# Ledger of designs, part 33: peptides against a protein of PDB entry 4N7V

Target 1, 222 residues: chain A of PDB entry 4N7V
Amino acid sequence: TLRSITSPLVAHRLKPIRQKTKKAVVSILDSEEVCVELVKEYASQEYVKEVLQISSDGNTITIYYPNGGRGFPLADRPPSPTDNISRYSFDNLPEKYWRKYQYASRFVQLVRSKSPKITYFTRYAKCILMENSPGADFEVWFYDGVKIHKTEDFIQVIEKTGKSYTLKSESEVNSLKEEIKMYMDHANEGHRICLALESIISEEERKTRSAPFFPIIIGRKP

## One batch from the design tools (peptide; aimed at target 1 K114 I128)

Design b2_p19_5_s4 (made by RFdiffusion4, then SolubleMPNN; from b2_p19_5, 9 letters changed)
Fold by OpenDDE base, seed 4:
Structure b2_p19_5_s4 (fold): chain B 222 residues (1-222), chain A 19 residues (1-19)
Amino acid sequence: as target 1 above (222 residues)
Amino acid sequence: MSLPISLGYDEELLKELWE
């Protein structure tokens, strides 16, 4: 099943974006829907031949073929759905569309990993907890130029000198120079705080059921 | 906010999916 490969994509709170490749354009719309446009070049013009429009919660996939499959000239936004629209739930999506869905999902996940959910300014750094899950990316931009980027898989450190390295184990973290450990300690504290705040804010969102609280900014740049 | 995003997607895979 598709579910065994990926979960439904989640595009909530993501800002609109459009990324073009040679054969496809993927977009997050103002509606937070995700569109994959399959592009064909003909006579030096690009045409959209197929569109997958995925709901913001990833559970509904609308597939259509512009101009009855003849294609629609590539524009700055996906072509509007026309006749012969097929609508699928995530669980009944035909297998032939699975890879295209996965493409959309990976794109959304990447965007989420770069989309601030919580921005927290400390005395020393700008801390950012991202939207991706599980294990949201966490970035710390120290005002002196040091950067720490934490993901589920690794920690990347960029020192003042521009020296960059990646840590993939606790042993490597423990082997850091004392000076760098200070930055790491601060980053970890900021991360802890952001996670705690995320939990609290999410709970309040659940209770109020009003407009989203995220993204949120805490503190101000010194 | 600007999002410089690279998927590192294989264009050949897209070609395979489309053709």
Scores: peptide ipSAE 0.027, ipTM 0.682, DockQ to the pose 0.029
OpenDDE base, seeds 1, 2, 3, 5: peptide ipSAE 0.026, 0.023, 0.023, 0.021; ipTM 0.671, 0.647, 0.640, 0.603; seed 1 fails the geometry check

Design b2_p19_6 (made by RFdiffusion4)
Pose (drawn by RFdiffusion4):
Structure b2_p19_6 (pose): chain A 222 residues (1-222), chain P 19 residues (1-19)
Amino acid sequence: as target 1 above (222 residues)
Amino acid sequence: EELEEELEEELEEFAEEDI
């Protein structure tokens, strides 16, 4: 059953983005709702045969077929719903559409992974904690020129040369120039600080009923 | 700006997946 494989998507605090493609148009609206429009081409013009719209919390799914000859003319914004529409909860979503919800879930997870939640400016580097919690990606851009990309699984180092390599395990990073560990440790301290900063601020957010406390930009680029 | 470029590249790759 859907939920066997996937959890409801989270599109909160994400910026609006629209993505065209040969098959479909997947987007995130200003209301932070995820919209998936299937697209067909006819008479040198594109038609829409199905629209999936998922709530910001991913719990509510609305699907409408503007069933008509020629479908729906493709535009820059999602079309208004027709009358032959549908609405399901996440758990009550039919066996159909499951391939499409999983696609939308990857789309969103990909966008969070490139959405800054906390931006921290150190003496040596620009630190960014991303949105894809838990274990969000951590990216460090040293003014020195070195780039460090931290994942729950990976550590990625891009030296000033452009010489790039990936370090997976604790043993692999220990196989190191005792100078690059400074970059590694400074980035890890920055990661420690952002995870700490995120916790005490999101705690205050649960105490409140206001506009989101994210994303944050801390300090300034010297 | 570089992050938006990276995201656009990854979204182009992602758009090749079957729905």

Design b2_p19_6_s1 (made by RFdiffusion4, then SolubleMPNN; from b2_p19_6, 6 letters changed; failed a check: too like the target's own chain)
Amino acid sequence: SELEEELKKELEEFSKEEI

Design b2_p19_6_s2 (made by RFdiffusion4, then SolubleMPNN; from b2_p19_6, 6 letters changed)
Fold by OpenDDE base, seed 1:
Structure b2_p19_6_s2 (fold): chain B 222 residues (1-222), chain A 19 residues (1-19)
Amino acid sequence: as target 1 above (222 residues)
Amino acid sequence: SELEEELEKELKKFSEEEI
């Protein structure tokens, strides 16, 4: 099943974006829907031959073929649906569309990993908790040029010299030089605070049932 | 922003491997 490979994509709170590749254009719309436009080139003109429009919660997929399959000239936005429209739930999506859905999902996940959910300014750094899940990315941009990027799988450190390395175990973290440990300690504190705030704010958001509270910014750059 | 620049950089590397 598709579900055994990927979960429904989640595009909530993502800013609109349009990314062109060789074979496709993938977009997040103002509606937070995700569109995959399949592009073909004929006589030096690009045409959209197929469109997958995926709901913001990933559960509904609308598929259509512009101009009865003849294609529509590539533009700055997806072409409008035509007569031949199919609508599927995530669990009923035909297998022939799974790769395209996965492509959209990977795109959304990438965007989420670089989309700030919480921005927290400290005395020394800009801390950012991202929108991706599970295990949201956390980045700390120190004002002196040091960067720490935490993911569920690793920690990347970029030192002032530009030296970059990845840590994948606690032993490696413990082996850091004292100067870097100080940065790591600060990053960890910022991370803890962001996670705590995320929890509190999410609970209040659930209770109020209002517009999304995120993204939020805490503090200001010194 | 730096984050947006990083996203743009990553998007340039985003392949169509699964299409």
Scores: peptide ipSAE 0.551, ipTM 0.926, DockQ to the pose 0.727
OpenDDE base, seeds 2, 3, 4, 5: peptide ipSAE 0.502, 0.498, 0.491, 0.486; ipTM 0.909, 0.912, 0.908, 0.905

Design b2_p19_6_s3 (made by RFdiffusion4, then SolubleMPNN; from b2_p19_6, 6 letters changed)
Fold by OpenDDE base, seed 1:
Structure b2_p19_6_s3 (fold): chain B 222 residues (1-222), chain A 19 residues (1-19)
Amino acid sequence: as target 1 above (222 residues)
Amino acid sequence: DELEKELEEELKEFSKEEI
């Protein structure tokens, strides 16, 4: 099943973006819908042959073939849907479209991993909790040039010298130089605070049915 | 992953604006 290889994408709170690749253009719209435009090149002109428009919650997929399947010239936005459209739920999406859905999902996940949910300024660093899930990325930009990037899978460290390395286990973290451990300790504290704030704010967001509270910025650069 | 590589390169500028 599609669900066995990916979950429904979630594009809520993401800013509009349009990214062209070799064979596709993927967009997040102002509506927070996600569009995959399948591009073909003929006689040095690019045409959109197929469009998948996915709802912001990933559960509804609308598919259409521009210009009766002849294709529409690639433009700065997806072509408008035709009268002949197919609509599917996530669980009823035909297998032939699964790869395209995965493409959209991966794009959204990458965008989410680069989209600030909480920005927290400390005395020493700018801390950023991202929108991706599970295990949101967490970045710490120290004002002295050190950077720490935490993901669910690893921790990347960039030292003042420009030396960069990746840690994948607690043992490796424990083997860090004392100077680097100080940065890690600060990063972990900032991470803890951001997670705590996320929980509190999300609860208030649930109680209120207003516009999203995120993204949020806490503090200011010293 | 080629897709991830391609997307990540283009998203660097986006990330810089948003972060």
Scores: peptide ipSAE 0.033, ipTM 0.644, DockQ to the pose 0.089
OpenDDE base, seeds 2, 3, 4, 5: peptide ipSAE 0.026, 0.030, 0.031, 0.032; ipTM 0.638, 0.675, 0.674, 0.635

Design b2_p19_6_s4 (made by RFdiffusion4, then SolubleMPNN; from b2_p19_6, 6 letters changed; failed a check: too like the target's own chain)
Amino acid sequence: DELEKELKEELEEFSKEEI

Design b2_p19_7 (made by RFdiffusion4)
Pose (drawn by RFdiffusion4):
Order: C-alpha cells, then structure tokens, then sequence
Structure b2_p19_7 (pose): chain A 222 residues (1-222), chain P 19 residues (1-19)
C-alpha cells in the first residue's frame, strides 16, 4: 500500500518553482502546494490530460480531469479545477496515481536538498544547512576557495585546484593531509553550530503561532 | 545550484546562546 514505500511529502517553506518537460509540468505554487500536470501535444500545441495537486503537508490530494476534447491548454499557471474532480487523503489515495505521488515526493525532496534553512558566515567560510531534514545536506563554501559537501552518507571535498574527491567513511577521511582536516573540522564545527541553532529556534517556533522562523541568514560575508 | 532565499523574522537573542 502507498505508505509502504513512501511518506507524505513536505513542501513547507519552499520557494515557488515551475519545471517544464517533454511529458509533464511539475511545480510548487505560492501557496506551497505541489502541482503535477500531465501534458500532451496536439496540433503543434500542448494539452493537459490530468492534474494532481498535493497539499503542503502532503496529506490531501486533489485530482481533476478537465475531461474535454483537446484537454486543457497549457499555460504558465496551473488551470482552475473543473467539476469532475476528486479529493482523497494520503491513506485513501487509490492504487492509481501512486507512481505519480512518488514522483512528486522525489521532486520535493530534491528541492529541499537545495533550499537553505540556515546560512552561517564564519571567519573562513559560508555555511548552509539545507531543508531536507532529518540529516539535511550541509554545504561549506570557504572564502579560501575550498568547497565541502556533507550528506548523511557522504563527505565531498573540492580543493581550490578543482581537484575533487569523495570521502564516505570515518576511515576514509582519516586518510588525509593533516591540513585539510582543518577545513574538515571547521566545517564540522559549523555543522555543529547550525544543528544547535536550528534546534533552539524551532523549539521557540513550536511555542509560537506565527510566520516561519526560516530560512535564516546569520552574520555577514566579510 | 542553491536556491536563493531571504532571511525570515526570528528572535535574534537566541543566537547568542549558541555563540
């Protein structure tokens, strides 16, 4: 059953983005709702045959077929719903559409992995904690020129040269130059600080009923 | 590439607790 494979998507605090493609148009609206529009081409013009719209919390799914000859003319914004529409909860979503919800879930998870939640400016680097929690990606751009990309699985180092390599395990990073560990440790301290900063602020957010406390930009680029 | 965003409102005194 859907939920066997996937969890409801989270599109909160994400910026509006639209993505055209040969098959479909997947987007995130200003209301932070995820919209998936299937697209067909006819008479040198594009038609829409199905629209999936998922709530910000991913719990509510609305699907409408503007069933008509020629479907729906493709525009820059999602079309208004027709009358032959549908609405399901996440658990009550039919066996159909499951391939499409999973696609939307990956789209959102990808966007969150590139969306800054906390931006921290150190003496040596710009630190960014991303949105894809838990274990969000951590990216460090040293003013010195070195780039460090931290994942739950990976550590990625891009030296000033452009010489790039990936370090997976604790043993692999220990196989180091004892100078690059400074970049590694400074980035890890920055990661420690951002995870700590995120916790005490999101804690205050649960204490409140207001506009989101994210994203944050801390300090300034010297 | 990283998506560009602006800072949201937050209680700035909490940042001093970590730093």
Amino acid sequence: as target 1 above (222 residues)
Amino acid sequence: SIIEVESASYPEHLVEKVL

Design b2_p19_7_s1 (made by RFdiffusion4, then SolubleMPNN; from b2_p19_7, 9 letters changed)
Fold by OpenDDE base, seed 1:
Structure b2_p19_7_s1 (fold): chain B 222 residues (1-222), chain A 19 residues (1-19)
Amino acid sequence: as target 1 above (222 residues)
Amino acid sequence: DIIEVEEAEFDKSLIDKVL
């Protein structure tokens, strides 16, 4: 099943964006829907031959073939669906479209990993918890130039000198110089606080059923 | 894999500017 290889994409709270590649254009719309336009080139002109429009919660996929399958000239936005529209649920999506759905999902996950959910200013750094899941990315931009980027898989450190390295185990973290450990300790504290706030705010958001509370900014740059 | 190649073509810097 599609569910065995990916979860439904989640595009809630993401800003509109459009990314062109050689064979596809992927967009997040103002509606937070996701569009994949499949592009073909004929005589140095690009045409959209197929469009997958995916709901913001990833559960509904609308597929259409512009201009009766002849293709529509590539523009600054997806072509409007006109005829021969197919609508699928996530669990009923034909296997022939799974790779295209996964492409959209990977793009959305990338965007989420760069989308601030919580921005927290400390005395020493700007801390940012991102929207991706599981294990949201966490970035710490120290005002003195040090940067720490935490992901589910690794921790990247950029020192004041510009020296960059990646840590993939607790042993490597424990082997850091004492001066770098101080930055790591601050980053970890900021991370803990952001996760705690995320939990509290998400619970209140669920209770109130109001407009989204995220993204939020806590504190100010000194 | 065509999809992996296309994914590698994402302009991450553009995403950073927009978000």
Scores: peptide ipSAE 0.047, ipTM 0.720, DockQ to the pose 0.029
OpenDDE base, seeds 2, 3, 4, 5: peptide ipSAE 0.047, 0.046, 0.044, 0.043; ipTM 0.727, 0.722, 0.651, 0.658; seed 2 fails the geometry check

Design b2_p19_7_s2 (made by RFdiffusion4, then SolubleMPNN; from b2_p19_7, 8 letters changed)
Fold by OpenDDE base, seed 4:
Structure b2_p19_7_s2 (fold): chain B 222 residues (1-222), chain A 19 residues (1-19)
Amino acid sequence: as target 1 above (222 residues)
Amino acid sequence: DIIETEQAEFPEELLKKVL
């Protein structure tokens, strides 16, 4: 099943973006829907031959073929769904579309990993918890130039000198120079706080059921 | 495959600038 290889994409709270590649254009719309436009070139013009429009919660996929499959000239936005429209639930999506859905999903996940959910200014750094899940990315930009980027898979450190390295195990973290450990300790504390705040804010958001509380900024740059 | 190749073309640094 599709569910066995990916979860429904989640585009809530993401800003609109349009990214063109050679063979596809992926967009997050103002509606927070995600569109994948499959692009073909013909006579020096790019045409959209197929569109997957995915709901913000990833559960509904609308597939259509512009101009009855003849294609629509590539523009600054997806073509309107007018021809050969099919609607599928996530669990009923034909297998032939799974890779395209995964493409959209990976793009959304990438965007989420770069989308601030919580920005927390400490005395020493700007801390940012991102929207991706599970294991949201966490970035710490120290005002002195040190940067720490935590993901579910690794920790990247950029030192003042510009020296960069990636840590993939606790042993590597423990082998850090004491100076760097101080930055790591601060980053970890900021991370803990952001996660705690995320939990609290999410709970209040659930209770109020009004408008999204995220993204949120806590504190200000000193 | 083509789709994975396209995925590899995502401009991560560009996303940082836009978001």
Scores: peptide ipSAE 0.034, ipTM 0.698, DockQ to the pose 0.029
OpenDDE base, seeds 1, 2, 3, 5: peptide ipSAE 0.030, 0.032, 0.030, 0.027; ipTM 0.650, 0.701, 0.691, 0.644; seed 2 fails the geometry check

Design b2_p19_7_s3 (made by RFdiffusion4, then SolubleMPNN; from b2_p19_7, 10 letters changed)
Fold by OpenDDE base, seed 3:
Structure b2_p19_7_s3 (fold): chain B 222 residues (1-222), chain A 19 residues (1-19)
Amino acid sequence: as target 1 above (222 residues)
Amino acid sequence: MIIETERAEFDESLIDLVL
C-alpha cells in the first residue's frame, strides 16, 4: 500500500514556493495545496503533460492531463484543470502515481524541515523549532557564531573557527570538548522549552478554533 | 518578553529537490 511507503503529506502553514527541475515542477500554492507538474520538452519548449494536485492534508489527489494530454506550455503556475479530471483518496491512489506522490511528500517534508514553527530568542542564541514531524528539526544560532542543527538522525555542529562535524551516536556526543558541551546543554534546554511551548500553544489553539497561532516568535535578539 | 504571531521567514533558496 501507499501508506506502507509514506504518510499523507501535510502542507498546512507552509509558504507558497515553486521549484523547477528537469523533469518536474513542484509547487506549494497560496491555498496550501501541493502541485506536481510533469514536464516534457518539445521543439525547445517545455510542456506540462500531467498534474498531480494534492490537498493540504494530503488525503485528496486530483490528477489531470492539460490540453487533452497534448500538454500546456510551462508557465509561472500550474495550468488550470479543464476536463478529464480524476480524484482519488490517499488510500485509493493508483500505484502508477505513488512515486510522484512520494516526490511531493519528500519535497513538503524538506520544506517543513526548513520552515520555522517556533522561534525562541534566548540570552545566547536564536532557537528555531521547525514544522517537520515527528522529530522536528531544531536549529540553534548562537550570537557568537556557533551553530547547532539537530535532526532525528544526527547533530551537526559548526564551531567559531568554522570547523564543522556531524554526530550520529551518543558516544560521539559524550566525547565532545567541554566548551562544546556547554553549547549543547544550552541547545538542549532551548529545545525542551520549544517543545513545551508547542504543546501548550497547540492546546490553546485547539480550544479557540481560530486562525493558526503558528508560526510564533518568542522574545527578540538581545 | 515579546510574543509575536507574525509569520517567521525561511530561506527558500536552500531547498533543492530532484525527481
Scores: peptide ipSAE 0.026, ipTM 0.645, DockQ to the pose 0.088
OpenDDE base, seeds 1, 2, 4, 5: peptide ipSAE 0.025, 0.025, 0.023, 0.025; ipTM 0.574, 0.642, 0.597, 0.644

Design b2_p19_7_s4 (made by RFdiffusion4, then SolubleMPNN; from b2_p19_7, 8 letters changed)
Fold by OpenDDE base, seed 2:
Structure b2_p19_7_s4 (fold): chain B 222 residues (1-222), chain A 19 residues (1-19)
Amino acid sequence: as target 1 above (222 residues)
Amino acid sequence: DIIEVEEAEFDRSLIEKVL
């Protein structure tokens, strides 16, 4: 099943974006829907042959073939749906579309990893918790130029000198210079606070059912 | 009529610029 290889994509709170590749254009719309336009070149012109339009919660997929399958010239936005439209639920999506859905999902996940959910200013750094899940990316920009970027898979450190390296285990973290450990300790504290705040705010969102509270900014740069 | 697409085609720098 599709569910065995991916979960429904989640595009909530993401800003509109459009990225063109060789064979496709992927977009997040103002509606927070995700569109994959499959592109083919003919006579030095690019045409959209197929469009997958995925709902913001990933559960509904609308598929259409512009201009009766002849294709529509590539523009600055997806072509409008025409007469032959198919609509599927996530669990009923034909297997032939699974890879295209996964493409959209991976794009959304990448965008989420770059989308601030919580920005927290400390005395020493700007901390940012991102939208991706599980294990949201966390970035710390120290005002003195040090940067720490935490992901589910690694920690990247950029020192004042510009020296950059990646840590993939606790052993490597423990082997850091004492000076760098101080930055790491601060980053970890900021991370803990952001996660705690995320939990509290998310619970309040659930209770109020109001407009999204995220993204949120806490504090200000000194 | 399947067009293959790969994650490797994403431009991370472009995403960072837009967001």
Scores: peptide ipSAE 0.049, ipTM 0.740, DockQ to the pose 0.026
OpenDDE base, seeds 1, 3, 4, 5: peptide ipSAE 0.044, 0.042, 0.047, 0.042; ipTM 0.644, 0.712, 0.725, 0.711

Design b2_p19_8 (made by RFdiffusion4)
Pose (drawn by RFdiffusion4):
Structure b2_p19_8 (pose): chain A 222 residues (1-222), chain P 19 residues (1-19)
Amino acid sequence: as target 1 above (222 residues)
Amino acid sequence: DEEEEELEEELEEELEELF
């Protein structure tokens, strides 16, 4: 059953983005709702045959077929719903559409992996904690020129040369130059600070009923 | 910002791969 494989998507605090493609148009609206529009081409013009709209919390799914000859003319914004529409909870979503919800879930998870949640400026680097929690990606751009990309699985180092390599395990990073560990440790301290900063601020957010406390930009680029 | 541009570029590349 859907929910065997996937969890409801989370599109909160994400910026609006629209993506065209040969098959469909997948987007995140200003209301932070995820919209998936299937697209067909006819008479040198594009038609829409199905629209999936998923709530911000991913719990509510609305699907409408503007069933008509020629479908729906493709525009820059999602079309208004027709009358032959549908609405399901996440758990009550039919066996159909499951391939499409999973696609929308990945789209969102990809977007969040490139959405800054906390931006921290150190003496040596610009630190960014992303949105794809838990275990969000951590990216460090040193003013020195070195780039460090931290994942739950990976550590990625891009030296000033452009010489790039990936370090997966604790043993692999220990196989180091004892100078690059400074970059590694400074980035890890930055990661420690952002995870700590995120916790005490999101805690205050649960104490409140206001506009989101994210994203944050801390300090300034010297 | 250069870093923000790089992030937008990486996202666009990854979205092309996804689609």

Design b2_p19_8_s1 (made by RFdiffusion4, then SolubleMPNN; from b2_p19_8, 5 letters changed)
Fold by OpenDDE base, seed 3:
Structure b2_p19_8_s1 (fold): chain B 222 residues (1-222), chain A 19 residues (1-19)
Amino acid sequence: as target 1 above (222 residues)
Amino acid sequence: DEIEEELEEELKKELEKLN
């Protein structure tokens, strides 16, 4: 099943974006829908041959073939749907489209990992919790130049000198020099606070059913 | 714009997995 390969993508709260590659153009629309335009080149011109339009919650996929499958010239936005439109639920998506959906999902996840959900300014750093899940990326930009990027899989450290390294295990983290541990401790504290705030704010958001509270900014750069 | 710039390299890698 598709579900065994990927979960439904979640594009809520993401800003509009349009990213072109050789084979496709992927977009997040103002509606927070995700569009994958499959591009083919013909006579030195690019045409959109197929479009997957995915709902913001990832559960509905609309597929159409512009100009009766002949393709539509690539433009600054997805072409309008034609008369022949197929609509699928996530669980009913034909297997032939699974890879394309997976691509869209990965793109969205990537965008989410770069989209601030909570920005928290401490005395020493700008901390940013991103939108991706589970295990949202967390970045710490220390005002003195040190940078720490935490992901679910690793921690990247960039020192003042520009020296960069990646930590993939707890043992490696524990082996850090004391001076770096101080930065890590601060980063971890900021991370804890952001996660706590996320939980509290999300709960209040659920209760009030108001407009989204995120993204939020806590504090100000000194 | 900054997000778009950062996406290019990783997006390209993901596209290579598409057939």
Scores: peptide ipSAE 0.032, ipTM 0.657, DockQ to the pose 0.224
OpenDDE base, seeds 1, 2, 4, 5: peptide ipSAE 0.029, 0.026, 0.031, 0.031; ipTM 0.644, 0.629, 0.652, 0.661

Design b2_p19_8_s2 (made by RFdiffusion4, then SolubleMPNN; from b2_p19_8, 6 letters changed)
Fold by OpenDDE base, seed 4:
Order: structure tokens, then sequence, then C-alpha cells
Structure b2_p19_8_s2 (fold): chain B 222 residues (1-222), chain A 19 residues (1-19)
């Protein structure tokens, strides 16, 4: 099943973006829907031959073939759906579209990993908790030039000198120079605070049923 | 857009495999 290889994509709160490649264009729309446009070149003109339009929650996939399958000239946005439209639920998506959905999902997840959910300014750094899940990316930009990037899989450190390295185990973290440990401690504290705030804010958002609270900025750069 | 800039290289490689 499709569910065995990926979960429904989640594009909520993501800013519109359009990424062009030779064979495809992937977009997040103002509606937070995701579109995959399959592009073919003919006579030095690019045409959209197929479009997958995926709902913001990833559960509905609308597929259409512009201009009766003849294609529609590539533009700055996906072509509007035509009369011959197929709609599928996530679990009923034909297998021939699974790979395309998977790439849409990867695209969204990558965008989420670079989309701020919480920005927190401390005395020493700008901390950013991203939208991806599980294990949201967390970046700390120290005002003196040090950077720490935490992911589910690793911690990347960029020192003042520009020296960069990746840590993948606790032992490696424990082997850091004392100076770097200070930065790591601060990063970890900022991370803890952001996670706590995320929980609190999400709960309040649920209770009020108001407009989304995220993204949010806490404090300001000194 | 900063996101577009950061995603460009990573996404290009993956999206070229769609077809």
Amino acid sequence: as target 1 above (222 residues)
Amino acid sequence: DEIEKELEEELKKELEKLN
C-alpha cells in the first residue's frame, strides 16, 4: 500500500513555493495544496502533460491531463483543472501515481524542515524550530557566528572559524571541546523551550479554534 | 525567498527522477 511507504503529506502553514526542474514543477499553492506538474518539451516549448493536485492534508489527490492530454504551456502556476478529472483518496490512489506522490511528500517534508514554526531570540542566538515531523529540525544561529543544526539523525556544528563537523552519537557530543559544549548547552536549552512553547501554544490553539498561531516569534534580536 | 534558495539543489536532484 501507499501508506506502507509514506504518510499523507502535510502542507499546512507552508508558504507558497514553486520549484522547477527539467521534467517537473512542484508547487505549494496559496491554498496550501500541493501540485506536481509533469513537464514535456516539444518544439522548444515546455508543456504540462499531467497534474497531481494534492490537498493540504495529503488525503485527496486530484489528477488531470491538461488540454485533453495534449498538454498546456508551462506557466508561472499550474494550469486549472479540466473537465476530465480523477479524484482519489490517499488509500485508493493507483499505484502508477505512488512515486509521484512520494516525491511530492519528500518535497513538502523538505520545505517543512526549512520552514520556521517557532523563532526564539535569546541573548546569544536566534533559535528556530522547524515545521517538519517527527523530530523537527532545530537551528541555532549564534550572533558570534557559531551555528548548530539539530535533526532527528545528527547534529551539525559550524564553529567561528568555519570548521564544520557532524555529530551522530552522544559520545561524540561528550568529546567536544569545552567551549563548544557551552554552545551546545545553550542550543539544547533553546530547543527545550521551543518544544515546551510548541506544546502550550498548540493546546491553546486547539481550545480557541481560532486562526493558526504559528509561525510565532518569541523575543527579538538584541 | 530563502527557502527556495536552500531547497534548490536538493530538490532538483530528486524531482528529475519523477519521470
Scores: peptide ipSAE 0.028, ipTM 0.653, DockQ to the pose 0.263
OpenDDE base, seeds 1, 2, 3, 5: peptide ipSAE 0.024, 0.024, 0.028, 0.028; ipTM 0.614, 0.604, 0.645, 0.642

Design b2_p19_8_s3 (made by RFdiffusion4, then SolubleMPNN; from b2_p19_8, 5 letters changed)
Fold by OpenDDE base, seed 3:
Structure b2_p19_8_s3 (fold): chain B 222 residues (1-222), chain A 19 residues (1-19)
Amino acid sequence: as target 1 above (222 residues)
Amino acid sequence: DEIEEELKKELEKELEKLF
């Protein structure tokens, strides 16, 4: 099943974006829906032949073939669904579309990993908890030039000299020089605080049932 | 702008894997 290889994408709170590749254009719309436009070149003109429009919660997929499958010229937005429209739930999506859904999902996850959910300014750094899940990316930009980027899979460190390296195990983290360990300790504390704030704010958001509280900024750069 | 360019590069890599 599709569910065995991916979860429904989540595009909530993401800003609109349109990214063109050679074979496709992927967009997050103002509605927070995600569109994958499949592009084909003919006579030096690009045409949209197929569109997957995915709901913001990833559970509904609308597929259509513009102009009866002949395609429409590529424009600054997806073509309107007029011809050969099919609507599927996530669990009923035909296998032939799974790769395209996965593409959309990975794109959304990538955008989420670069979309600030919580920005927290400390005395020494700008800390950013991103929107992706599980295990949201966490970036720390120290004012002196050191950068730490934490993901679920690794920690990347960029030192003042510009030297960069990746840590993939706890043993590697424990082998850090004392100077770098101080930065890591600060980063970890900032991370803990952001996670705690996320929990508290999310609960309050649930109770209030108002507009989203995120993204949020805590503090100011000194 | 800079974020978009980075996203584009990573998107191209993902597209190559899936298409």
Scores: peptide ipSAE 0.031, ipTM 0.689, DockQ to the pose 0.213
OpenDDE base, seeds 1, 2, 4, 5: peptide ipSAE 0.026, 0.028, 0.025, 0.030; ipTM 0.632, 0.674, 0.630, 0.685

Design b2_p19_8_s4 (made by RFdiffusion4, then SolubleMPNN; from b2_p19_8, 5 letters changed)
Fold by OpenDDE base, seed 3:
Structure b2_p19_8_s4 (fold): chain B 222 residues (1-222), chain A 19 residues (1-19)
Amino acid sequence: as target 1 above (222 residues)
Amino acid sequence: DEIEKELEEELEKELAELL
C-alpha cells in the first residue's frame, strides 16, 4: 500500500513556493495545497501534461491532464483543472501515481525541515526547531560561529575553524572533545526547551481553536 | 527566496530518483 511507503504529506503553515526542475514544477500554493506539474518540451516550448494537486493534509489528490491531454504552456502557476479530472483519497490512489506522490511528500518534508517553527534565542545561541515531523530538525547557531544541526538520523557539527563532521552514533558523540561537548550540552538543553514549548503552545492552540500560533520567536539576540 | 535557493539541488536529485 502507499501508506506502507509514506504517510500523507502535511503542508500546513508552509509559505507559498514554486520550484522548477527539468521534468517538473512543484508548488506550495497560497491555499497550502501542493501541486506537481509534469513538464514536456515540444518545439522549444515547455508544456504541462499532467498535474497532481494534493490537499494541505495530504488526504485528497486531484489529478488532471491540461488541454485534453495535449498539454498547456508552462506558466507562473499551475493550469486550471478543466479536462480529465480525477479525485482520489490517499488510500485509493492508483499505484501508477505513487512515485509522484512520494516526490511531493519528500519535497514537502524537505521544505518543512527548513521552515522554522520555534526560534529560541539563548545567551549563547540562536536555536531553531523546524516544522518537519516526527523528529523535527533542530539547528543551533552559536554566536561565536559554532553550528550544530540535529536530525532524526545524524548530528552535524561545524566548528569555529569551519571544520565540519557528522556524528551517526552515540559512541561518536561520546568521543567528542570536551569543548565540543559543552556546545552539544547547550544544544540539547535548547532542544528540550523548544520541544516543551511546542507541546504547551500546541495544546493552547487546540483549546482556543484560533489562528495558528506558529511560527513563534522567543527571546532576542543579545 | 532563501528556501528556493537551498532546495534547488536537492529537489532536482529527488525528482530524478522518484519520477
Scores: peptide ipSAE 0.029, ipTM 0.666, DockQ to the pose 0.208
OpenDDE base, seeds 1, 2, 4, 5: peptide ipSAE 0.026, 0.029, 0.028, 0.028; ipTM 0.624, 0.664, 0.629, 0.635; seed 1 fails the geometry check

